# Peptides against a protein of PDB entry 5JNO, part 69

Target 1, 112 residues: chain A of PDB entry 5JNO
Amino acid sequence: MVAKFQPPPEYQLTAAELKQIVDQSLSGGDLACRLLVQLFPELFSDVDFSRGCSACGFAAKRKLESLHLQLIRNYVEVYYPSVKDTAVWQAECLPQLNDFFSRFWAQREMED

## One batch from the design tools (peptide; made by RFdiffusion4, then SolubleMPNN)

Design b1_p21_4_s2 (from b1_p21_4, 10 letters changed)
Fold by OpenDDE base, seed 3:
Structure b1_p21_4_s2 (fold): chain B 112 residues (1-112), chain A 21 residues (1-21)
Amino acid sequence: as target 1 above (112 residues)
Amino acid sequence: SAEEHMEELIEEAKAKGEMLN
């Protein structure tokens, strides 16, 4: 049996918070992108928080890691259970997440 | 359009990131 994924406390959403995000979403892929922004705003910041940061305790990296993706997928599955199928997740959500994230930083690079 | 929607998401993300700066 695969162990149940446990999100870090900093990324726990209440049912009400999740519903609010879902109500703004047009699809599972769109929901995934909105969750990325809401859960991990540090991934969109120019400030690189160090290990010694007492406020966040997290070192931000400009990369979508497996931990981020798994957490997002867990929330998306609540309202779009079809993404439990890996093929659906890879076809409907991952491309949108990667495209969104890459386009964001591509624009930032042009602004520098 | 889908492209306009993506731009809106990017602007929202930009705003969130700037709040941390």
Scores: peptide ipSAE 0.661, ipTM 0.941, DockQ to the pose 0.834
Fold by OpenDDE base, seed 1:
Structure b1_p21_4_s2 (fold): chain B 112 residues (1-112), chain A 21 residues (1-21)
Amino acid sequence: as target 1 above (112 residues)
Amino acid sequence: SAEEHMEELIEEAKAKGEMLN
């Protein structure tokens, strides 16, 4: 039996915090993108938090990992329960997340 | 438009990242 995923304390949003983000969101996919920014701002920073740590890996900060996606999905499900269906999650949210994240870094690279 | 919306999200993310610098 697999236990339900519990966010680490630093990623535990209150109902009020989540609602604020939802109120700014146009869709489940949009909500997912906004959650990405709010929960993991370090993924959008030029600061190398893993510098000097061989165990952390430099490239990790510019990749969306399964743990990030699982956490985001858990919050999206609160207001968009249809994403409990993996097919819906993969069709409605994942493409938007990936497009957003990739476009962000592609743009930053061009601005250099 | 969708593109304008995406640009807005990117700018928000950029701002959040810069706060950590």
Scores: peptide ipSAE 0.665, ipTM 0.942, DockQ to the pose 0.797
Fold by OpenDDE base, seed 4:
Parts: C-alpha cells; structure tokens; sequence
Structure b1_p21_4_s2 (fold): chain B 112 residues (1-112), chain A 21 residues (1-21)
C-alpha cells in the first residue's frame, strides 16, 4: 500500500486559496507556474538558506526538486485531472514550469 | 502574448522572492 502524499503544513492550501489561484490561471500549465510562486517563494529569492549549514553544503534553491513538482502536480490535478496522466503532465505542465523557472534565473543572472 | 504573460509571471515571482530578502 502506497501512502497518499501529504503536503507539509506550510504548503497546505485550502479550497478557497486554491480556487483563487485557479481563477487567475489560464491553463493547467499556467496554474502550475502560479502554484510554484505561491507555494515556494523561496525559490525566487536571492537568500541562500544553505549558507547557514556549512556541514551539508547543499544548495538547491535554484532547482525544482521532485517534492516541489509533486506538490504542484497534486494541486493541479484537482482542477485538471488529466495531469494524472504522466504524459500529460510532462507535455503540458513540466515544460512550462521549467521554462518559467529557467527564464527567471536567467534574467537574474544577467542582472548580477 | 505568451511572452508577455511569461514576463508577468516572472515579475510576480520576483516580487515574491524580494519579500524574503
């Protein structure tokens, strides 16, 4: 038996909160991008949270991790159940997420 | 356009990130 993925409390959206984001979204891919911003604003910050941990030295603030993608997908599925199909998720949402995220940091790198 | 929309998303993300700086 596979346990259902449960988001941490920090990333738990109410139905009303999710609806608000959906109402602003044009598509499943757009919704995914908006969820990325709303759920994980730290991914768009210049703050290096890993600096405080000299022991681990791991910094992934500029990377979309599996956990991020899984959380986003879970919420997108509520209104776009077709993304339960991995092929649809990979065709409609992942490219937009990656494009959005990469463009964001590409711009920031040029500004620095 | 799609590019304009992407720019808007980036600006929103920038604003959100800056709130944490």
Amino acid sequence: as target 1 above (112 residues)
Amino acid sequence: SAEEHMEELIEEAKAKGEMLN
Scores: peptide ipSAE 0.666, ipTM 0.942, DockQ to the pose 0.820
Fold by OpenDDE base, seed 5:
Structure b1_p21_4_s2 (fold): chain B 112 residues (1-112), chain A 21 residues (1-21)
Amino acid sequence: as target 1 above (112 residues)
Amino acid sequence: SAEEHMEELIEEAKAKGEMLN
């Protein structure tokens, strides 16, 4: 048995909020992408962060870090328990997350 | 299509990010 997921307060979604996202999602991978946007909107912002600030993740502003992925996975598991299997997570969710995030910034790079 | 859906997600992300600007 695994302990219940308890995210930090700043990344806590209510049951209603999570349900709304799930209702919009077509799959576990799609849900993961939507959670990325909901939980970490700063990753999609042009707002500058303080250099050397470990708390704001300046060095990895345009990178998906392990914390991001872990939090997303934990929420996805609520409605898609199969992603508890690492192979499923790596096959169904990670590629979509990476593609989404990469395409986002690739598009922004073209517009700038 | 999948590509159209991806475009939608990107637009949603843009909007969300702009809320912080």
Scores: peptide ipSAE 0.665, ipTM 0.942, DockQ to the pose 0.811

Design b1_p21_4_s3 (from b1_p21_4, 10 letters changed)
Fold by OpenDDE base, seed 1:
Structure b1_p21_4_s3 (fold): chain B 112 residues (1-112), chain A 21 residues (1-21)
Amino acid sequence: as target 1 above (112 residues)
Amino acid sequence: SAAEHEEELLAEAAAKGEMLN
């Protein structure tokens, strides 16, 4: 048995908050993208967090990490239990998440 | 439609990102 995934406090949505997002969603994939925007707005910012520490050289990367995906999947499962199946998650949600994120930054590049 | 939702969401994402800038 695997321990239940517990999101960090800053990413803990209430039932009401999640319901609001779900009410705007047309599918599991759409829900996943909406969760991405709501949970991780920093991924859509041009802010370079390396400015905070010139010595360490830390820079925020514009990529979706495993933790982001795990958190999103955890919430999607509440209303779309089928995504508990990895094959369903990979077919219905992951492609939409990746495409959405890629499209966002591709559009930003054209505007600059 | 899904396309309309995505366009709306892209705009929202841009707005949220800019607020953090």
Scores: peptide ipSAE 0.676, ipTM 0.942, DockQ to the pose 0.941
Fold by OpenDDE base, seed 3:
Structure b1_p21_4_s3 (fold): chain B 112 residues (1-112), chain A 21 residues (1-21)
Amino acid sequence: as target 1 above (112 residues)
Amino acid sequence: SAAEHEEELLAEAAAKGEMLN
């Protein structure tokens, strides 16, 4: 009953683009973090997009949501099929993603 | 190493975020 996840157009990667990221990655967790930066640069911006566009009502959140995680996992699975196992995903990728994202904003808070 | 990759990636993330500011 698991449906195939279809990424929004703005988050689609070609096979060549994905391969380039994979070639730079040392592990599934590292790949996950690289995908985070590549796919969601808006999560690393100080700009609240809701202020720039009141009409669209879009607001960037400094939080990794299910959509972000699902999309990243989909791409990681292409080269690391073991993450299809939820236990492996939770042990190898999720902690690294959360730590990376937390460390980013922790250092930004110190610089501001 | 993994640590080196993370440091580079953090810098890249900062640069990308700054471009949006």
Scores: peptide ipSAE 0.674, ipTM 0.942, DockQ to the pose 0.934
Fold by OpenDDE base, seed 2:
Parts: C-alpha cells; structure tokens; sequence
Structure b1_p21_4_s3 (fold): chain B 112 residues (1-112), chain A 21 residues (1-21)
C-alpha cells in the first residue's frame, strides 16, 4: 500500500498542538484556516525573501501552493474524515482557505 | 460565530506576519 504522507519536520504538529487547534475550531473549514495560520505564518508577511531572485518568484509566496493545501488537508482529515472525499474538501475547505487568504491580503492592500 | 472566529484569526495572522518583518 501507499506509505502515509509524512510532513517535513518544520510542519510536524504534535498531537497536543493539533488538539489545541481543533478545540478552537468550529468546522473543518475553520480548522483548515487555523492550520494555515499556524503552519505557514510566512505567507502573511510583507517581507520579500525573493527580492532580486528571479528563480524564487515574488508572487509565489502570496499564493497557496499544492504543498500547503496537502499538508493542511492531512491534518484536517484526522478530525474530519469526510474531507477525504475530494468533493467535500473542495466544497467545505478550499473555498474557506482561499477566501480567508484573499481577505487577509485585500485588507492589507487597502491599509497601504 | 464563524464570522467572529474569522475576524480574530485574521488578526492573529497579521500579528504572526509582523513578527517575521
């Protein structure tokens, strides 16, 4: 069988850490957004680590990439097994993640 | 409510991002 996906060490949450986030969450979509903030705080920073690097891409750090979504989904599945169904993931979690992320940057752009 | 949670989470995200500046 296919081996279980193992997050990189920097994105490995303990059971206690994950439970704390889950206890604060109202739904699978809410949990997904909370995981986004906890796992990837760099996505919410104005710091351009890619400045002067054409290979890095400025816009990339302000987009949710496949790896981000995969990691989040893996954790959400632990407490919301229904998101193993791709249709449920796409209906309940992905729109909330995208909307949350978009709202964040929309607010920041308006404040500048 | 979900809306209240989103608002506080947006604030948390902003704070975390600022810590990296």
Amino acid sequence: as target 1 above (112 residues)
Amino acid sequence: SAAEHEEELLAEAAAKGEMLN
Scores: peptide ipSAE 0.676, ipTM 0.942, DockQ to the pose 0.941
Fold by OpenDDE base, seed 4:
Structure b1_p21_4_s3 (fold): chain B 112 residues (1-112), chain A 21 residues (1-21)
Amino acid sequence: as target 1 above (112 residues)
Amino acid sequence: SAAEHEEELLAEAAAKGEMLN
């Protein structure tokens, strides 16, 4: 038996909050990207919270970690239960997330 | 469209990131 995954308190969404995001979403992939922005705005900041840390430098802050992806997937599953299938998650949501995140920073790099 | 949503979301992400700077 595996215990139900519980997000940290700072990443808890109420049903109403989640519904609001869902109402703005056109697909599971779109929902995933919206959740990324809503849950983890720090990933889009230039602030290096880990300055001086060799293990968690700024470069690490520009990565989607397993915890981020797991949290997003948990919420997406509420309205798109098909993503419980890993193949569906990898085909419909992960590419959207990766492309969105990469595009964001690619645009920022062009502005520098 | 999906493209329009992405553009909107990219702008929102930028705004939120700047708020944390």
Scores: peptide ipSAE 0.675, ipTM 0.942, DockQ to the pose 0.936

Design b1_p21_4_s4 (from b1_p21_4, 9 letters changed)
Fold by OpenDDE base, seed 1:
Structure b1_p21_4_s4 (fold): chain B 112 residues (1-112), chain A 21 residues (1-21)
Amino acid sequence: as target 1 above (112 residues)
Amino acid sequence: SREEHMEELLEEAREKGEMLN
C-alpha cells in the first residue's frame, strides 16, 4: 500500500498558477521542464542549500531527486493523464527533464 | 521553434537561480 502523495505547502500550486504554466508549454515534456524551473529555482543556483539543514538532511546539489520528480509528475498528470502510465512518463518526460537539467549546468560551465 | 523555446526556458532558469545567490 502506497499513501497518497501530498506536496509540501511551499510547492502547492493553485489551479490558476498551473494553468498559466500549461498555457506556456508545448508538450507534456516541456511542461515538466517548466514545472522544474518554477517549483525548484534553488536547483539552478550556486548556493549549497543542502548544507546546514538538520531537518531535511544532505541532498546532492545538482541532482533531480525522487521527491522532485514525483511532484512534477503529479502536476503533469492533471493535463496529460497518459503520464500516469510509467512507460509514458519514462519515455516522454524523464528524458526531457534530465536533458534540460544537464544542459543548464553544461552551459554554465561553458560560459566560464 | 522548439530550440528557441528551450533557450528561453534555460535563460529563465539562470535568472531565477541567480536571484538566490
Scores: peptide ipSAE 0.669, ipTM 0.943, DockQ to the pose 0.947
Fold by OpenDDE base, seed 4:
Structure b1_p21_4_s4 (fold): chain B 112 residues (1-112), chain A 21 residues (1-21)
Amino acid sequence: as target 1 above (112 residues)
Amino acid sequence: SREEHMEELLEEAREKGEMLN
């Protein structure tokens, strides 16, 4: 059996906090993007988290990892239960998340 | 529009990221 994912304490949202984000959201995909910004601001920073150790091979700083996506999906499911269906998640939320994140760094690269 | 909405969120992300720099 697969254990239910539990968000780390630093990424736990109260019902009130989540509702506030939902109230600003236009869709499930939009909610996913807002959750990305709210939960993981470090993914949008220029801080190099891998620079400390070249031997660690860490290169996931600017990537949406499974842990990020799973955590976001869990919150989106609260107000958009349809994303429990993987096909819906992959059609509605994942493309918007990837596009949003890609656009962010594409813009930054153009400014550099 | 939806595009303007996304641009606003992108700006918010930029600001939040810069706060960590």
Scores: peptide ipSAE 0.672, ipTM 0.943, DockQ to the pose 0.888
Fold by OpenDDE base, seed 3:
Structure b1_p21_4_s4 (fold): chain B 112 residues (1-112), chain A 21 residues (1-21)
Amino acid sequence: as target 1 above (112 residues)
Amino acid sequence: SREEHMEELLEEAREKGEMLN
């Protein structure tokens, strides 16, 4: 048995906040990307930024770490329970997250 | 379209990141 993942307060969404994001989402993968932007804006900054989250620890710059992905998956599961299946998560959400994040930084590199 | 949708989200991410710079 594994304890349920508990997000730190800085990344805790209310039901209303989550619903608002879901209402803007076209799919589970799209929802995952929207959650990435809403929960971790620091990952899209050129400057190192920390919220002082003790539970998350230090996040590597421009990296989607296990804690980021786990937190996003937990929220996605609320409205897309099929992602509880690891194969579904890896086929539907992870590729979209990685593509979105890579596309973002590829665009920024072109502007440098 | 999906493409326009993703472009809007990318722009939102850019703006949020720049606000932290």
Scores: peptide ipSAE 0.665, ipTM 0.941, DockQ to the pose 0.929
Fold by OpenDDE base, seed 2:
Structure b1_p21_4_s4 (fold): chain B 112 residues (1-112), chain A 21 residues (1-21)
Amino acid sequence: as target 1 above (112 residues)
Amino acid sequence: SREEHMEELLEEAREKGEMLN
């Protein structure tokens, strides 16, 4: 058996915090997007931490990594247990997350 | 609407990101 995934302290939401986000959400996919914004504001920043370091190769600022998605999914499952099914997660939440994230950076590119 | 809702969230994301710049 695989141990239950535990988020790092910086990504640990209280029940009250999660409830507040859920109350603002229209659906599981919308909840996923809100969690993306709340948990990982650094993904929406122009700061490039890879500057000056060719060895660290931190170029993932504009990409959603598996760890990000896993954390989001874990919280979404609390109120939408159906996303435990990978097919549901891929049909309902992942497309919305990807579209939201892509739309964000597309908009930023127009402003630059 | 859903579109307006998403635009509000996009704005929130922008603001949060800019606070880290």
Scores: peptide ipSAE 0.672, ipTM 0.943, DockQ to the pose 0.947

Design b1_p21_5_s1 (from b1_p21_5, 11 letters changed)
Fold by OpenDDE base, seed 1:
Structure b1_p21_5_s1 (fold): chain B 112 residues (1-112), chain A 21 residues (1-21)
Amino acid sequence: as target 1 above (112 residues)
Amino acid sequence: SAAAQQEEELLQQARAAGEEL
């Protein structure tokens, strides 16, 4: 038996919150990107250099992890059930998520 | 903020890509 995925309390959206995001979305991939921004704003914040080496400028890198993606997928499935199919998820949502996230930080890197 | 505006612009690109799929 597989336990039902339950979001941590800090990432639990109400029906109204989710509907608002869905109403602004044009596709499953767009919805996924909007969920990424809304659920995990910490992934888009400036790097906290206070946690790193002041001499070398080392800081923790921002990265999308499996748990982030699984949580997003669970919400997307509510309005786009087709993403329950892994092939659909990989074709429609993952590329957009990766492109959006990587472009954000690539641009920040160029400006730094 | 500049970062917020950048996110919105990237989301617009994602929407366009999503419509083509």
Scores: peptide ipSAE 0.093, ipTM 0.700, DockQ to the pose 0.114
Fold by OpenDDE base, seed 5:
Formats: sequence, structure tokens, C-alpha cells
Structure b1_p21_5_s1 (fold): chain B 112 residues (1-112), chain A 21 residues (1-21)
Amino acid sequence: as target 1 above (112 residues)
Amino acid sequence: SAAAQQEEELLQQARAAGEEL
């Protein structure tokens, strides 16, 4: 038996919330990017905890991690079941997610 | 905000890329 997708409570979208995002999406890759923004706004924040803490020496690394991608994929596959295929996920969604995220921060660095 | 506008522009780019696939 395969366990039903159950995200952590802080990343649980209602059916209505997910539907709204889907209605605004033109593709699986577009949906993935919108989910990235909606689920993980902290990844796009300029809040640098290292500025307040010189002692820790750790700059908060902003990167897409496996958990982020897995949560997004699970929501995308609700309306785009084809992304259950890893090859489809890697071709349709992952490149768009990575490009979107990378360009966001690259552009922000240039503007600062 | 500037971040929000940047986000919207990138989403538009993502849509275009998605439509090509």
C-alpha cells in the first residue's frame, strides 16, 4: 500500500487554495513555480539572520532542497499526474523551478 | 513591492517556458 501524500501542517493547502493556484497556472511547470512562491515565501526573503548574528558565522543559504521539491511535486501531480514519471518531472518542472529561483536571486544581487 | 514585481515577471517567463514544452 502506498501512503497518501500528507505534507507537514505548515505546508498543507486546502482544496480551494490549490484550486486557485491551478486556475492561474498555464502548465505543470508554471504551477510548480507558483507553488514554490506560495509554499515557501521565506526562500525569497531578504531577511538575513547572519546580519544579526556575527557569532554563528552561518549565512542562511537560500537553495531549493529535496523536501521543497518533493512537496511541490506532490501538489503538481494532483492536477498533472504525468509528473509522477521522474523523466517528466525532470523535463517539465525541475528546470523551470531552478531557473526561476536562480534568476530571482541573481537579479536581486545585481540590483543591490 | 520590488520583490513582488520581480516575482511576477519571473512567473511570466516560467509560463512562456512551460507553454513551449
Scores: peptide ipSAE 0.100, ipTM 0.708, DockQ to the pose 0.114; fails the geometry check
Fold by OpenDDE base, seed 3:
Structure b1_p21_5_s1 (fold): chain B 112 residues (1-112), chain A 21 residues (1-21)
Amino acid sequence: as target 1 above (112 residues)
Amino acid sequence: SAAAQQEEELLQQARAAGEEL
């Protein structure tokens, strides 16, 4: 048996919180981007250690990693079951996530 | 914050792109 993916507490959404985000979303891709911002604000911060480990000095890299994408997909699937299909996920959500994230940091780099 | 405003603007762009799909 494969264990169900369990996010860290800071990335756990209640049903009410998720519904609020869904109500503001117009598509699966839009929902994915909103979840990215809401779940992982540390990926959009210039402060490297704001949510890092003070003891070990670990800081999350400003990259969209597999765990981020997996968590987002799990939440998107609740209201957009079609993204359970990998082809749909890769066509509708993944490109929007990558473009959104890349544009953000590209702009920030230019402004610095 | 400026970063938060930028995020919202980008979300609007993403939403618009999503509506076109």
Scores: peptide ipSAE 0.096, ipTM 0.703, DockQ to the pose 0.114; fails the geometry check
Fold by OpenDDE base, seed 2:
Structure b1_p21_5_s1 (fold): chain B 112 residues (1-112), chain A 21 residues (1-21)
Amino acid sequence: as target 1 above (112 residues)
Amino acid sequence: SAAAQQEEELLQQARAAGEEL
């Protein structure tokens, strides 16, 4: 049998923690976005890697990766089993995650 | 716009990543 996916300890939410987030969520997509913020605050940190280098101006692009999405989906499935369907996941959660994440960084860019 | 294109790319990447999971 395929082993149940288990998140790394740093991303393991208790039932109470998940319930709290769920109670604040209006939909599966909204829950996904809230989980994104709660699980991966580092993706929203304005870390400028060019701080020590004025010439390069390099800032690492923040990206949503497969592991992020998988972890989020696993938690969303607990309350919204429908996202087990890939079509539902892609229609309800992924667009909202991307929009939320993209808008965040777009807004930060405008504030510079 | 460039911003819209970037969002489309991210969305596409997210979908692709989601399909692999």
Scores: peptide ipSAE 0.077, ipTM 0.643, DockQ to the pose 0.039

Design b1_p21_5_s2 (from b1_p21_5, 12 letters changed)
Fold by OpenDDE base, seed 2:
Structure b1_p21_5_s2 (fold): chain B 112 residues (1-112), chain A 21 residues (1-21)
Amino acid sequence: as target 1 above (112 residues)
Amino acid sequence: SEREEQEERLLEEARARGEEL
């Protein structure tokens, strides 16, 4: 049997915290974007965390990694069980996440 | 639309959170 995925402690939300985010959400896709902002503020930062570490190499800080997406999906499933279906996840949530993230950095580029 | 307005505010929140780091 596959064990239920548990997020690392730094990415654990209480039921109350998750409920607050859900109450602000208009859809499953919107919830996904709100979770992205709440859980991973570092993805929206200009700070280069690799600076000062000669062994760290280039930090791809402007990428949505599989772990980010998996964590978000797990929380979205609590209130939108249909996203357990990969086709639903890819149709309803992934496009909104990608568009939101791309729009963020596009706007920042215009401001710079 | 309401969705677009909500998304814009969320983008602003994301920017603010990133700058706080």
Scores: peptide ipSAE 0.715, ipTM 0.953, DockQ to the pose 0.943
Fold by OpenDDE base, seed 3:
Structure b1_p21_5_s2 (fold): chain B 112 residues (1-112), chain A 21 residues (1-21)
Amino acid sequence: as target 1 above (112 residues)
Amino acid sequence: SEREEQEERLLEEARARGEEL
């Protein structure tokens, strides 16, 4: 049997929490970006930080990893089942996620 | 556009959340 993907506890959303984010979203791509901000605030920090272990000092690279994307996609699929199609995911969500993340850090670099 | 304004506010939210850590 293939094990179902299970997010770490700190990335588990209740149905009510997810619905609240969806109600603010204009599209599947927008929902993906809002989930990115909600689930992974550490990706937007200048401080060395590891979620769940602030003392270890470990920090991931400033990039969207496959695990981040898979977790976001799992939640997006709940309200936008069409993203189960990889072509739709790659056309509607991935570009918006990458553009949003890139724009964030481009803005921060320009402020220096 | 409304989409662009929403995205800008989301960028601001991302900044705020990052600074809280």
Scores: peptide ipSAE 0.711, ipTM 0.952, DockQ to the pose 0.933
Fold by OpenDDE base, seed 4:
Order: C-alpha cells, then sequence, then structure tokens
Structure b1_p21_5_s2 (fold): chain B 112 residues (1-112), chain A 21 residues (1-21)
C-alpha cells in the first residue's frame, strides 16, 4: 500500500491560499513557478544553512529536490489534473521550473 | 510578451522573498 504524500505543516496551503495563487497564474507551468516562490523562499536566499556546522560538514545545495517538486506537483494537480501524467508534468511544468530557477541564479551571478 | 513580463515580475518577487529571510 502506497501512502498519500502529506506536506509538512509549513508547506500546507489552504484552499483559499491556493486559489489566490491560481488566480494569478497563466498556465500550469506558471502556477508551478509561482508555487515555488510562495512555498520555498529559502531557495532564493543567500543564507547558508550549513553555516556554523563544523561537525557534520554538510553543505546545503541550492537545487530543486524531490520534496520541492512533489509538493508543487500535488498542488498543480488540483487545477491541472493532466499533470498526473508524468509525461505531461515533464513536458509542461518541469522545464519551466528548472528554467525559472536557473535564470534566477544566473541573473544573481551577473549582478555579483 | 505577457508571459515574459509576468516571469520578470515573478523573479523580482522571488528576490524580495529571499531577502526577507
Amino acid sequence: as target 1 above (112 residues)
Amino acid sequence: SEREEQEERLLEEARARGEEL
């Protein structure tokens, strides 16, 4: 039996919150990017989460992880059920998410 | 295009959100 994915409390959106984001969205891919910004502002921060941890040696990576993508997909499915199809998700949403995220950091690098 | 303009505004929002942390 496969357990249903449940977002952590800090990433749980109400129906009203999600609707507000949807109302601003032009497409499923655009909705995905808006959810990325709303749910995970830490991914757009210069804060080093591993700063001060000399014991573990862990370095936080600025990347879209499985948890981020799964959470975003779950919300996008509410209004764009076609993304339940992995092929549609990979064609319509993932490229936009990756391009948006990479463009953000590329611009930051150029600004120094 | 409208999509490109929306993306630019979203990038600005992302920057602002990250700086608020």
Scores: peptide ipSAE 0.715, ipTM 0.953, DockQ to the pose 0.941
Fold by OpenDDE base, seed 1:
Structure b1_p21_5_s2 (fold): chain B 112 residues (1-112), chain A 21 residues (1-21)
Amino acid sequence: as target 1 above (112 residues)
Amino acid sequence: SEREEQEERLLEEARARGEEL
């Protein structure tokens, strides 16, 4: 039996914080994108860590990882229980998340 | 559309959040 997912403290939103995000959201997919921005601002940072540490060769990957998506989905479910259905999640939220994230970096690449 | 405009603003917010780090 797998234990219930519990977000790390740094990603734990209060009911009030979540409500604030929801109040700005137009849909479950939009909520997902807003949660992405709110919870993981580091994913939108252009900091090149490899420049700071050439020895370790660390390079930040501009991708949405499973943990990011899982955490976002858990919060979206609070107000949009339908996303508990994987088909709904994959149709309504996941594409918007990917498109939003892709669009962000596409714009940044044109500016850099 | 309103959705597209909201997304554009969210992209701007994302940029700002990233730059604050």
Scores: peptide ipSAE 0.716, ipTM 0.953, DockQ to the pose 0.929

Design b1_p21_5_s3 (from b1_p21_5, 11 letters changed)
Fold by OpenDDE base, seed 2:
Structure b1_p21_5_s3 (fold): chain B 112 residues (1-112), chain A 21 residues (1-21)
Amino acid sequence: as target 1 above (112 residues)
Amino acid sequence: SLAEQQRQRLLEEAAAAGEEL
């Protein structure tokens, strides 16, 4: 038997919190994007911890990691069980997540 | 608050993305 995945405490949503987000969502893909915003606001932050370091040349990578995607998918599955099918997840949710996230940073780079 | 306004803008953008695909 595969052990049930448990998110880290900082990314745990109650049933009520999840329901509130679901009630505001138009689709599984929309729900996924809303969960991205809710769970990982740090991915949208302009805070650059390397600004104080002129010598290290460090640039934080802005990408959605497997852990982010897995956590989002776990919550989406509660109300959209079809995303348990990887093909459905890849067709309905992943493109919307990637497009939303990419557009956000593309727009920010144009504005600032 | 400014943080809440930022969150709401992100949610609006998320909703728009969800409508396109």
Scores: peptide ipSAE 0.398, ipTM 0.874, DockQ to the pose 0.103
Fold by OpenDDE base, seed 3:
Structure b1_p21_5_s3 (fold): chain B 112 residues (1-112), chain A 21 residues (1-21)
Amino acid sequence: as target 1 above (112 residues)
Amino acid sequence: SLAEQQRQRLLEEAAAAGEEL
């Protein structure tokens, strides 16, 4: 049996914190983007390479990696179980995450 | 705090981006 995914300590949310984010979200895709901001603020810093978890050795880069996406999906599934279907995840959440993240850095590039 | 203001700005941008999609 495969072990359950365990996020780095820096990327933990309490049930109360997650509920607060969910209450502010209008959809699974919206929730995913809000979770991206909440969990991974280092991805939005002007530092291209940010130190991630010192315990697991994960280092954040200016891109959405599988570990980021899996963690976000795990939280989204709690309130939007339909994203357990990969097709739904790829249609409703991934495009919004990628577009938001890409737009952020595109705008930052134009401001420089 | 300044950090909280920056976080709130990003959340607002995320919400706006979600509305456009």
Scores: peptide ipSAE 0.384, ipTM 0.868, DockQ to the pose 0.103
Fold by OpenDDE base, seed 1:
Structure b1_p21_5_s3 (fold): chain B 112 residues (1-112), chain A 21 residues (1-21)
Amino acid sequence: as target 1 above (112 residues)
Amino acid sequence: SLAEQQRQRLLEEAAAAGEEL
């Protein structure tokens, strides 16, 4: 028996918080992108401290990992049950998430 | 706040991305 997935405490949204985001969303893909911003603001933070530090050796990763995607999908499914189908998730949400996230960092790279 | 302004800009970009597909 596989236990039902539960978000880590730091990524738990109340019903009211989720509804607020949903009310402003135009689609499942839009909702996914808004959840990305809400749940994981750290993925959009500049890594200027690592760039300026030659001694720390820290390299911040700017990528969407499986945990991020799973958390977002779980919340999207509440209002868009069709994304329970992996094919729908991969067609409707993943491309929008990747495009949004990649475009954000591409813009930042051009500003350097 | 500055943090809230940054969040709002990201949400606007997210909305634009959602409208493209």
Scores: peptide ipSAE 0.394, ipTM 0.873, DockQ to the pose 0.102
Fold by OpenDDE base, seed 4:
Structure b1_p21_5_s3 (fold): chain B 112 residues (1-112), chain A 21 residues (1-21)
Amino acid sequence: as target 1 above (112 residues)
Amino acid sequence: SLAEQQRQRLLEEAAAAGEEL
């Protein structure tokens, strides 16, 4: 039996906090993007930790990793159970997440 | 704070992205 996934303490949201985000969300995809901002502000940091050290382990700081996506999906599922279906998750949430995140960094790259 | 301003801008961008779909 697989143990229930438990988010790390730094990525835990109370029911009230999650509800607040949901109340401001227009869709599951929008909720996913808002959760991305709320849970992982470090992914939007201008600091390139890998620039000073190629072995620092921060090479993927500008990528949405499986752990990030899993955490977001777990919260989205609370109010949008349909995203338990991978096809729905890939159609409704992942494109918005990727577009939002890519657009952010594309804009930042132009400013540099 | 600057951090809060950044967060707010990101949320606005997220909202705009959600409205486009």
Scores: peptide ipSAE 0.394, ipTM 0.872, DockQ to the pose 0.101

